# Peptides against a protein of PDB entry 3JWR, part 213

Target 1, 323 residues: chain A of PDB entry 3JWR
Amino acid sequence: TRELQSLAAAVVPSAQTLKITDFSFSDFELSDLETALCTIRMFTDLNLVQNFQMKHEVLCRWILSVKKNYRKNVAYHNWRHAFNTAQCMFAALKAGKIQNKLTDLEILALLIAALSHDLDHRGVNNSYIQRSEHPLAQLYCHSIMEHHHFDQCLMILNSPGNQILSGLSIEEYKTTLKIIKQAILATDLALYIKRRGEFFELIRKNQFNLEDPHQKELFLAMLMTACDLSAITKPWPIQQRIAELVATEFFDQGDRERKELNIEPTDLMNREKKNKIPSMQVGFIDAICLQLYEALTHVSEDCFPLLDGCRKNRQKWQALAEQ
Target 2, 298 residues: chain A of PDB entry 3JWR as posed
Amino acid sequence: TRELQSLAAAVVPSAQTLKITDFSFSDFELSDLETALCTIRMFTDLNLVQNFQMKHEVLCRWILSVKKNYRKNVAYHNWRHAFNTAQCMFAALKAGKIQNKLTDLEILALLIAALSHDLDHRGVNNSYIQRSEHPLAQLYCHSIMEHHHFDQCLMILNSPGNQILSGLSIEEYKTTLKIIKQAILATDLALYIKRRGEFFELIRKNQFNLEDPHQKELFLAMLMTACDLSAITKPWPIQQRIAELVATEFWEQGDQVGFIDFVCTQLYEALTHVSEDCFPLLDGCRKNRQKWQALAEQ

## One batch from the design tools (peptide; made by RFdiffusion4, then SolubleMPNN)

Design b2_p16_5_s4 (from b2_p16_5, 9 letters changed)
Fold by OpenDDE base, seed 1:
Structure b2_p16_5_s4 (fold): chain B 323 residues (1-323), chain A 16 residues (1-16)
Amino acid sequence: as target 1 above (323 residues)
Amino acid sequence: SFYEEFAKKLAEAIAA
């Protein structure tokens, strides 16, 4: 396609030029082509292209396929969200120095998972899918959308001309897919809430050990969540804009809940309660985000900018909540 | 406890 030809022929700027190593990164001004170029740079600078013998055209096609399988009519859970999740992963690996703590397969899996973790997201949560009796709810009991995201990821990875994992051995391939699946499933916040206590306790007791396979899996899950929620860490103008996108999507769901399910939406999904957004954001930061970024910073002190950004945004939201 | 309950509700809302 014309798009593929343009991408494949383009000179890929450095990570420094693209600023993709920065935790403060914003994609607002980037074209779709530029986001794809950034993605290529992530794979290259993490040595994934070289180590796993990826063909440039195949990687380009895969990136475009992933982007294509995000919906355009979804306010937040679209390609830009996936891209920003991957960029945060890249920044955490490079600037946050997590790269040195992981294997190449784990890094490969995390980057693919970050880009793929919300594929074909429909702008509604698992609760809506369940209550609407959607066909997907018949396939999976929990983490319905996350299973679907993984299925979409697997479909793309196995599609002709998109097989970026073709250079892996059978064992490497199996391992990579396992980690991808676990990482995508970990983005279900319900699972995060269930598992985070174990991680925090290990950190608190100074018993955290990445050489333990179970603890490694736990860490990868926490890292995925940290990247998925990383909008909360961004400079205030970026954070505020993203929060508006999230609110838009939630309000759209709430409107559908009224119309299609004949239910009153929760405050978070209720357009009429827009004035509660600041206080809800404070609650979100306190309940979900702060401890996670604190723990991540204990694993690697170079991840502090995420924690610092989260703290700063809490102050901003709190100030708005007090008005 | 308050934060845990809020977290659960929020997780239910955001999880997709």
Scores: peptide ipSAE 0.035, ipTM 0.748, DockQ to the pose 0.102; fails the geometry check
Fold by OpenDDE base, seed 3:
Structure b2_p16_5_s4 (fold): chain B 323 residues (1-323), chain A 16 residues (1-16)
Amino acid sequence: as target 1 above (323 residues)
Amino acid sequence: SFYEEFAKKLAEAIAA
């Protein structure tokens, strides 16, 4: 395609030029092509292209395939969300210095997972999928969409011309897929809630050890969540804009719940309750986000900008909630 | 606790 030709032939700017190492990064001004260029730079600067002998054209095709398999009619859970998740992962690895704590396969898996974690998202949550009696709800009992996202990820990875993992040994391939699956599944916030206590306790007791395979897996899950939710850490103008996208998608679901399922949506999904957004954001930050970024900062102090951003946005939302 | 319940509900709502 012309898009592939353009991408493959383009000079990829440095990470510094693209500002993809910044925790304050925004994609708002970027074209789709530029997001793809950023993605190439992430793979390159993480040494993934060299270490796993990725062909440039194959990587380009894979990126475009991933992008293509996000829906344009979904307000938030689209390519830009996946891209921003991956960018935060990249920033956490580089600026946050987490790269030094992980293997190349783990880094490879995390980046692929970040880009892929919401593939073919339909703009509705697992609860809606269950209640709508979607066929996927018959296949999976829990984390329905996350399983679907992984299935889509696997489909793309195995598609002709998209096999960015072809340079891996069979054992490396197996390991990578395992980590990708775990990372994508970890983006189910229900699992985060279930597992986060163990992570926080390990940090509190100063017993956290990445040399322990179980703790490593736990950390990768927490890191995925931290990147997935990273919009909450962005500078206020960016945060506010992203919150509007999230609200739009949630309200769209609520509208569908009324129309298709004949139910009253929860406040979070209820367009008529838009005035509750500030207080709900405060609740979200307190209940979900703050402890995670605190813990992550304890693992690597260079991740502090994420925590700082989250705290600042809490203050902003609280101020709005008090009006 | 109320906090934990709220967290769970919120997690369920925003999960994919």
Scores: peptide ipSAE 0.037, ipTM 0.756, DockQ to the pose 0.108
Fold by OpenDDE base, seed 4:
Structure b2_p16_5_s4 (fold): chain B 323 residues (1-323), chain A 16 residues (1-16)
Amino acid sequence: as target 1 above (323 residues)
Amino acid sequence: SFYEEFAKKLAEAIAA
């Protein structure tokens, strides 16, 4: 395609030029092509292209395929969200120095997972999928969408011309896919809530050890969540804009719940409760985000900008809640 | 705790 030709022929700017190492990164000003170029740079600078012998054209095709399999009619859970999740992962790995704590396969898996974790998202949560009796609800009982996301990821990875993992041994391939699956599934916040206590306790007791396979898996899950939720850490103008996108999508679901399912939506998804957004954001930060970024910062102090951003945004939301 | 319950409800609302 013309798009592939353009991407494959384009000079890929440095990470410095693209500012993709910055935790404060914003994609708002970037074209789709530029987001793809950023993604190439992420793979390159993480040594994934070299270490796993990726062909440039194959990587380009894969990126475009991933982007294509996000829906444009979804307000928040679209390519830009996935891209921003991956960028945060990249920043955490590089600027946050987590790269030094992980294997190349884990890094490969995390980056692929970040980009793929919401593939073909419908703009509705698992509860809606279940209640609407969607066909996907017949395939999976829990984490319905996350399983679907992984299925889409696997489909793309195995598609002709998109096989960025072809340079891996059988064992490396199996390991990578396992980590990708676990990472994507970990983005189900229900699972995060279930598992985070163990992680926080290990940190609190100073017993956290990445050499332990179970703790490694736990960390990768927490890291995925930290990147998935990283919008809450962004500079305030960016945070506000993203929060609007999230609210739009949630309210759209709430409207559908009311009209299609005859269900009164929760406050979070109730358009009539939009005045509660600031207080809900404070609650979200306190209940979900702060401890996670504190723990992540404990693992790597260079991730502090995420925690700092979260704290700053809490203050901003609190100020709005008091009006 | 209150926050744990809130977190659970939020997680259910968002993901489950």
Scores: peptide ipSAE 0.037, ipTM 0.760, DockQ to the pose 0.107
Fold by OpenDDE base, seed 5:
Structure b2_p16_5_s4 (fold): chain B 323 residues (1-323), chain A 16 residues (1-16)
Amino acid sequence: as target 1 above (323 residues)
Amino acid sequence: SFYEEFAKKLAEAIAA
């Protein structure tokens, strides 16, 4: 395609020029081509292209394929969300110095997972899929959409001309796929809630050890969640705009719940309860986000900007909630 | 706990 030709021929700017090492990064001003260039830079600077012998054209095609398999009519869970998740992962690895704590295969898997974790998202949550009796709900009992995202990821990775993992040994390939699957599934917040206590307790007791395979897996899951939710850490103008996109998507679901399922949506999904957004955001930060970024900062102090951003945005939302 | 229940409900709502 013309798009592939343009991307493959383009000079890829440095990470510094693209500002992709910044936790304060915003994609709002970037074209689709520029987001693809950023993605190439992430793979390159993490030494993934060299270490796993990726062909440039194949990587370009893969990126474009991933982007194509996000829906354009979904307000939040689109390519830009996946891209921002991957950028946060990159920043956490580089600026947050987590790269030094992980293997190359783990880094490869995390980056692929971050870009792929919401593939073909339909703008509705697992609860809606279950209640609507969607065919996907018959295939999977839990983490329905996350299983679907992984299936889409696997489909793309195995598609002709998109096989960025062809340079891996059979063992490396299997390991990578396992980690990708685990990482994508970990983005189900229901699983996060179930598992986070173990992580926090290990940190609290000073027993956390990344050399333990189980604890490594747990950490990768927590890191994925931290990147997936990283919009809450962004500078206020960016955070506020993203929150509006999230609200738009949730309200669209709520509208569908009324129309298609004949149910009253929860406050979070209810367009008529827009005035509750600030208080809900405070609740979200307190219930889900703060402890995670605190724990992550304990693993690597260089991740503090994520925690600091989260705290600052909590203050902003709280101030709005008090009006 | 009340907190855990709230977190769970919120997580379920936000979950993909």
Scores: peptide ipSAE 0.034, ipTM 0.754, DockQ to the pose 0.111

Design b2_p16_6_s1 (from b2_p16_6, 8 letters changed)
Fold by OpenDDE base, seed 2:
Structure b2_p16_6_s1 (fold): chain B 323 residues (1-323), chain A 16 residues (1-16)
Amino acid sequence: as target 1 above (323 residues)
Amino acid sequence: DENEYEELEELLKKHV
């Protein structure tokens, strides 16, 4: 395609020029081409291109294929969300110094997972999929969408000209796919809530050890969630704009719940409850976000900007909730 | 405080 030719021929700017190492990064001013260039830079600077012998054209095609398999009519869970998740992963690995704690296969898997974790997202949650009797709800009992996202990821990775993992051994390939699957499934917040207690307790007791395979898997899951939710850590103007996108998507679901399922939506998805957004954001930060970024900062102090950003946004949302 | 967090966690589990 013309897009592929343009991307493959383009000079890829440095991570410094692209600011992709910054936790404060925003994609708002970036074109689709620039987001793809950023993604190439992430793979390159993590040594993934070199270590796994990725062909540049294949990587470019894969990135464009991933981007194409996000829906354009979804307000939040689109390519830009996946790209921002991957950028946060990159920043956590580089600026947050988590790269030194992980294997190259784990890093490869996490970056692929971050970019792929919401593939073909429909702008509705697992509860809606289940209640609407969608065909996907017959295939999977739990984490319905996350299983679908992984299936889409696997489909792309196996598609002709998109095989970025062709340089891996059979064992490396199997390991990478296992980690990708686990990482994508970990983005189900229901699983996060179930598992986070174990992680926080290990941190609290100073018993956390990344040499333990189970604890490593747990950490990768927590890191994926931290990157997936990283919008909450962004500078306030960015946070507000992303919160509006999330609210738009949730309200669209609520409107569909009312119309298609004949149910009253929850406050989070009820357009008429827009005035509750600030208080709901405070609740979300307190219940889900703060402890995660605190624990992540205990694993790597260089991740503090995520925690600091989350705390600052909590204050901003609280101030709006009091007005 | 703990009960409010559990209720919010259950709510959030339903919203995801």
Scores: peptide ipSAE 0.028, ipTM 0.706, DockQ to the pose 0.102; fails the geometry check
Fold by OpenDDE base, seed 5:
Structure b2_p16_6_s1 (fold): chain B 323 residues (1-323), chain A 16 residues (1-16)
Amino acid sequence: as target 1 above (323 residues)
Amino acid sequence: DENEYEELEELLKKHV
């Protein structure tokens, strides 16, 4: 395609020029082409292109295929969300110094997972999919959408001309797919809630050890969640704008719940309760976000900007909730 | 503890 030709021929700017190492990064000013260039830079600077012998054209095609399989009519869970998740992963690996704690296969899997974790998202949650009796709800009992996202990821990876993993051995390929699956499934916040207590307790007791395979898997899950939720850590103007996109998508779901399911939406999904957004954001930060970024900062102190951003945004949301 | 988890699960079933 003309898009592929343009991307493959383009000079890829440095990570410094693109600011993709910054935790404060925003994609709002970037074109789709620039987001693809940023993605190439992430793969290159993580040594994934060299270590796994990726062909440049194949990587370009894969990125464009991933981007194409996000829906444009979804307010938040679109390519830009996946791209921002991957950028936060890149920043956590580089600026947050987590790269030195992981294998090249784990890094490869996490970056692919971050870009792929919401593929074909429909702008509705697992609860809506279940209650609407959607065909996907018959295939999967739990983490319905996350299983679908992984299936989409696998489909793309196996598509002609998109096989970025063709340089891997059979064992490396199997390991990578396992980690990708686990990482995508970890973005189900229900699984995060179930598992986070073990992680926090290991940190609290100073018993956390990344050489333990179970603790490694747990850490990768927590890191994926930290990147997926990283909008809450962004500078306040960016946070507000992203919160508006989230609210738009949630209200669209709530409107569909009323119309299609004849149910009253919850406060979070209820357009009529927009005035509760600030207090709900404070509750979300306290219940979900703060402890995660605190624990991540204990694993790597260089991740502190995520925690600091989260704390600052809590204060801003609290001030709005008091008005 | 259990009620906070149920409210949070309900909140999170909403975010996911």
Scores: peptide ipSAE 0.029, ipTM 0.710, DockQ to the pose 0.136; fails the geometry check
Fold by OpenDDE base, seed 3:
Structure b2_p16_6_s1 (fold): chain B 323 residues (1-323), chain A 16 residues (1-16)
Amino acid sequence: as target 1 above (323 residues)
Amino acid sequence: DENEYEELEELLKKHV
């Protein structure tokens, strides 16, 4: 395609020029082409292109295929969300110095997973999928959408001309797919809530050890969630704008719940309860986000900007909740 | 309020 030709021929700017190592990064000013260039830079600077012998054209095609398989009519869970998740992963690996704690296969898997974790997202949650009796709810009992996202990821990875993993051995390929699946499934916040206690307790007891395979898997899951939720850490103007996108999508779901399912939506999904957004954001930060970024910062102190951003946004949301 | 956080966690479990 013309898009592929343009991307493949483009000079990829440095990570410094693209500012993709910054935790404060915003994609708002970036074109779709620039987001693809940023993504190429992430793969290159993580040594993934070199180490796994990725063909440049294949990587470009894969990125464009991933981007294409996000829906354009979904307010938040679109390509830009996946791109921002991957950028946060890149920043955590580089600026947060987590790269030195992981294998190349784990890094490869995490980056692919971050970009792929919401593929074909429909702008509705697992609860809606279940209640609507969608065919996917017959295939999967839990983490319905995350299973679907992984299936979409696998489909793209196996598509002709998109096989960025063709340079891997059979064993490396199997390992990578296993980690990708685990990482995508870890973005189910229900699984995060279930597992986070173990992670926090290991940190609290000073027993956390990345050389333990189980603890490594747990850490990768927590890191995925930290990147997925990273909008809450962004500078306030960015946070507000992203929160509006999230609210828009949730309200669209609530409108569909009323119309299609004949149910009253929860406050989170209820357009009529827009005035509760600030207090709900404070609750979300306290219940879900703060401890995660505290624990992540304990594993790597260079991740502090995520925690600091989360704390600052809590203060901003609290001030709005008091009005 | 610990109860508010538990309700939010349960809400989020249902909404994600």
Scores: peptide ipSAE 0.029, ipTM 0.718, DockQ to the pose 0.099
Fold by OpenDDE base, seed 1:
Structure b2_p16_6_s1 (fold): chain B 323 residues (1-323), chain A 16 residues (1-16)
Amino acid sequence: as target 1 above (323 residues)
Amino acid sequence: DENEYEELEELLKKHV
């Protein structure tokens, strides 16, 4: 395609030029081509292209395929969300110095997972999928969308000309797919809530050990969630804008719940409750975000900008809730 | 309040 030709022939700017190592990164001013260039840079600077012998054209095609399999009519859970999740992963690996704590296969899997974790997202949550009796709800009982996202990821990885993992051994391939699956499934906040207590307790007791395979898996899950939720850590103007996108998508779901399911949406999904957004954001930060970024900062102090950003945004949301 | 957080977690578990 013309898009593939343009991407494959383009000079890829440095990570410094693209600012993709910054926790404060914003994609708002970037074209779709520039987001793809950033993605190439992430793979390159993590040594994934070299270590796994990726062909440049295949990587370009894969990136464009991933981007194409996000819906354009979804306000938040689109390519830009996946791209920002991957950028946060890259920043956590580089600036947060987590790269040195992980294997090349784990890094490869996390980056693929971050880009792929919401593939074909429909702008509705698992609860809506269940209540609407969608065919996907018959295939999966739990983490319905996350299983679907992984299936889409696997489909793309196996598609002709998109096989970025073709340089891996059979064992490396199996390991990578296992980690990708676990990482995508970990983006279900229900699983995060279920598992986070173990992680926080290990940190609290100073018993956290990345050499333990189970604790490694747990850490990768927590890191995925930290990147997925990273909008809450961004500079206030960016955070506010992303919160508007999230609210738009949730209100669109609430409107569909009224129309299609004949139910009253929850406050989070209710357009008429827009004035509760600030207080709900404070609650979300306190219940879900703060302790995660505290624990992540304990694993790597260089991740502190995520925690600091989260704390600053809590203050901003609290100030709005008091108005 | 711990109870408020648990309720919000359950809400978020269903909605996010």
Scores: peptide ipSAE 0.028, ipTM 0.715, DockQ to the pose 0.102

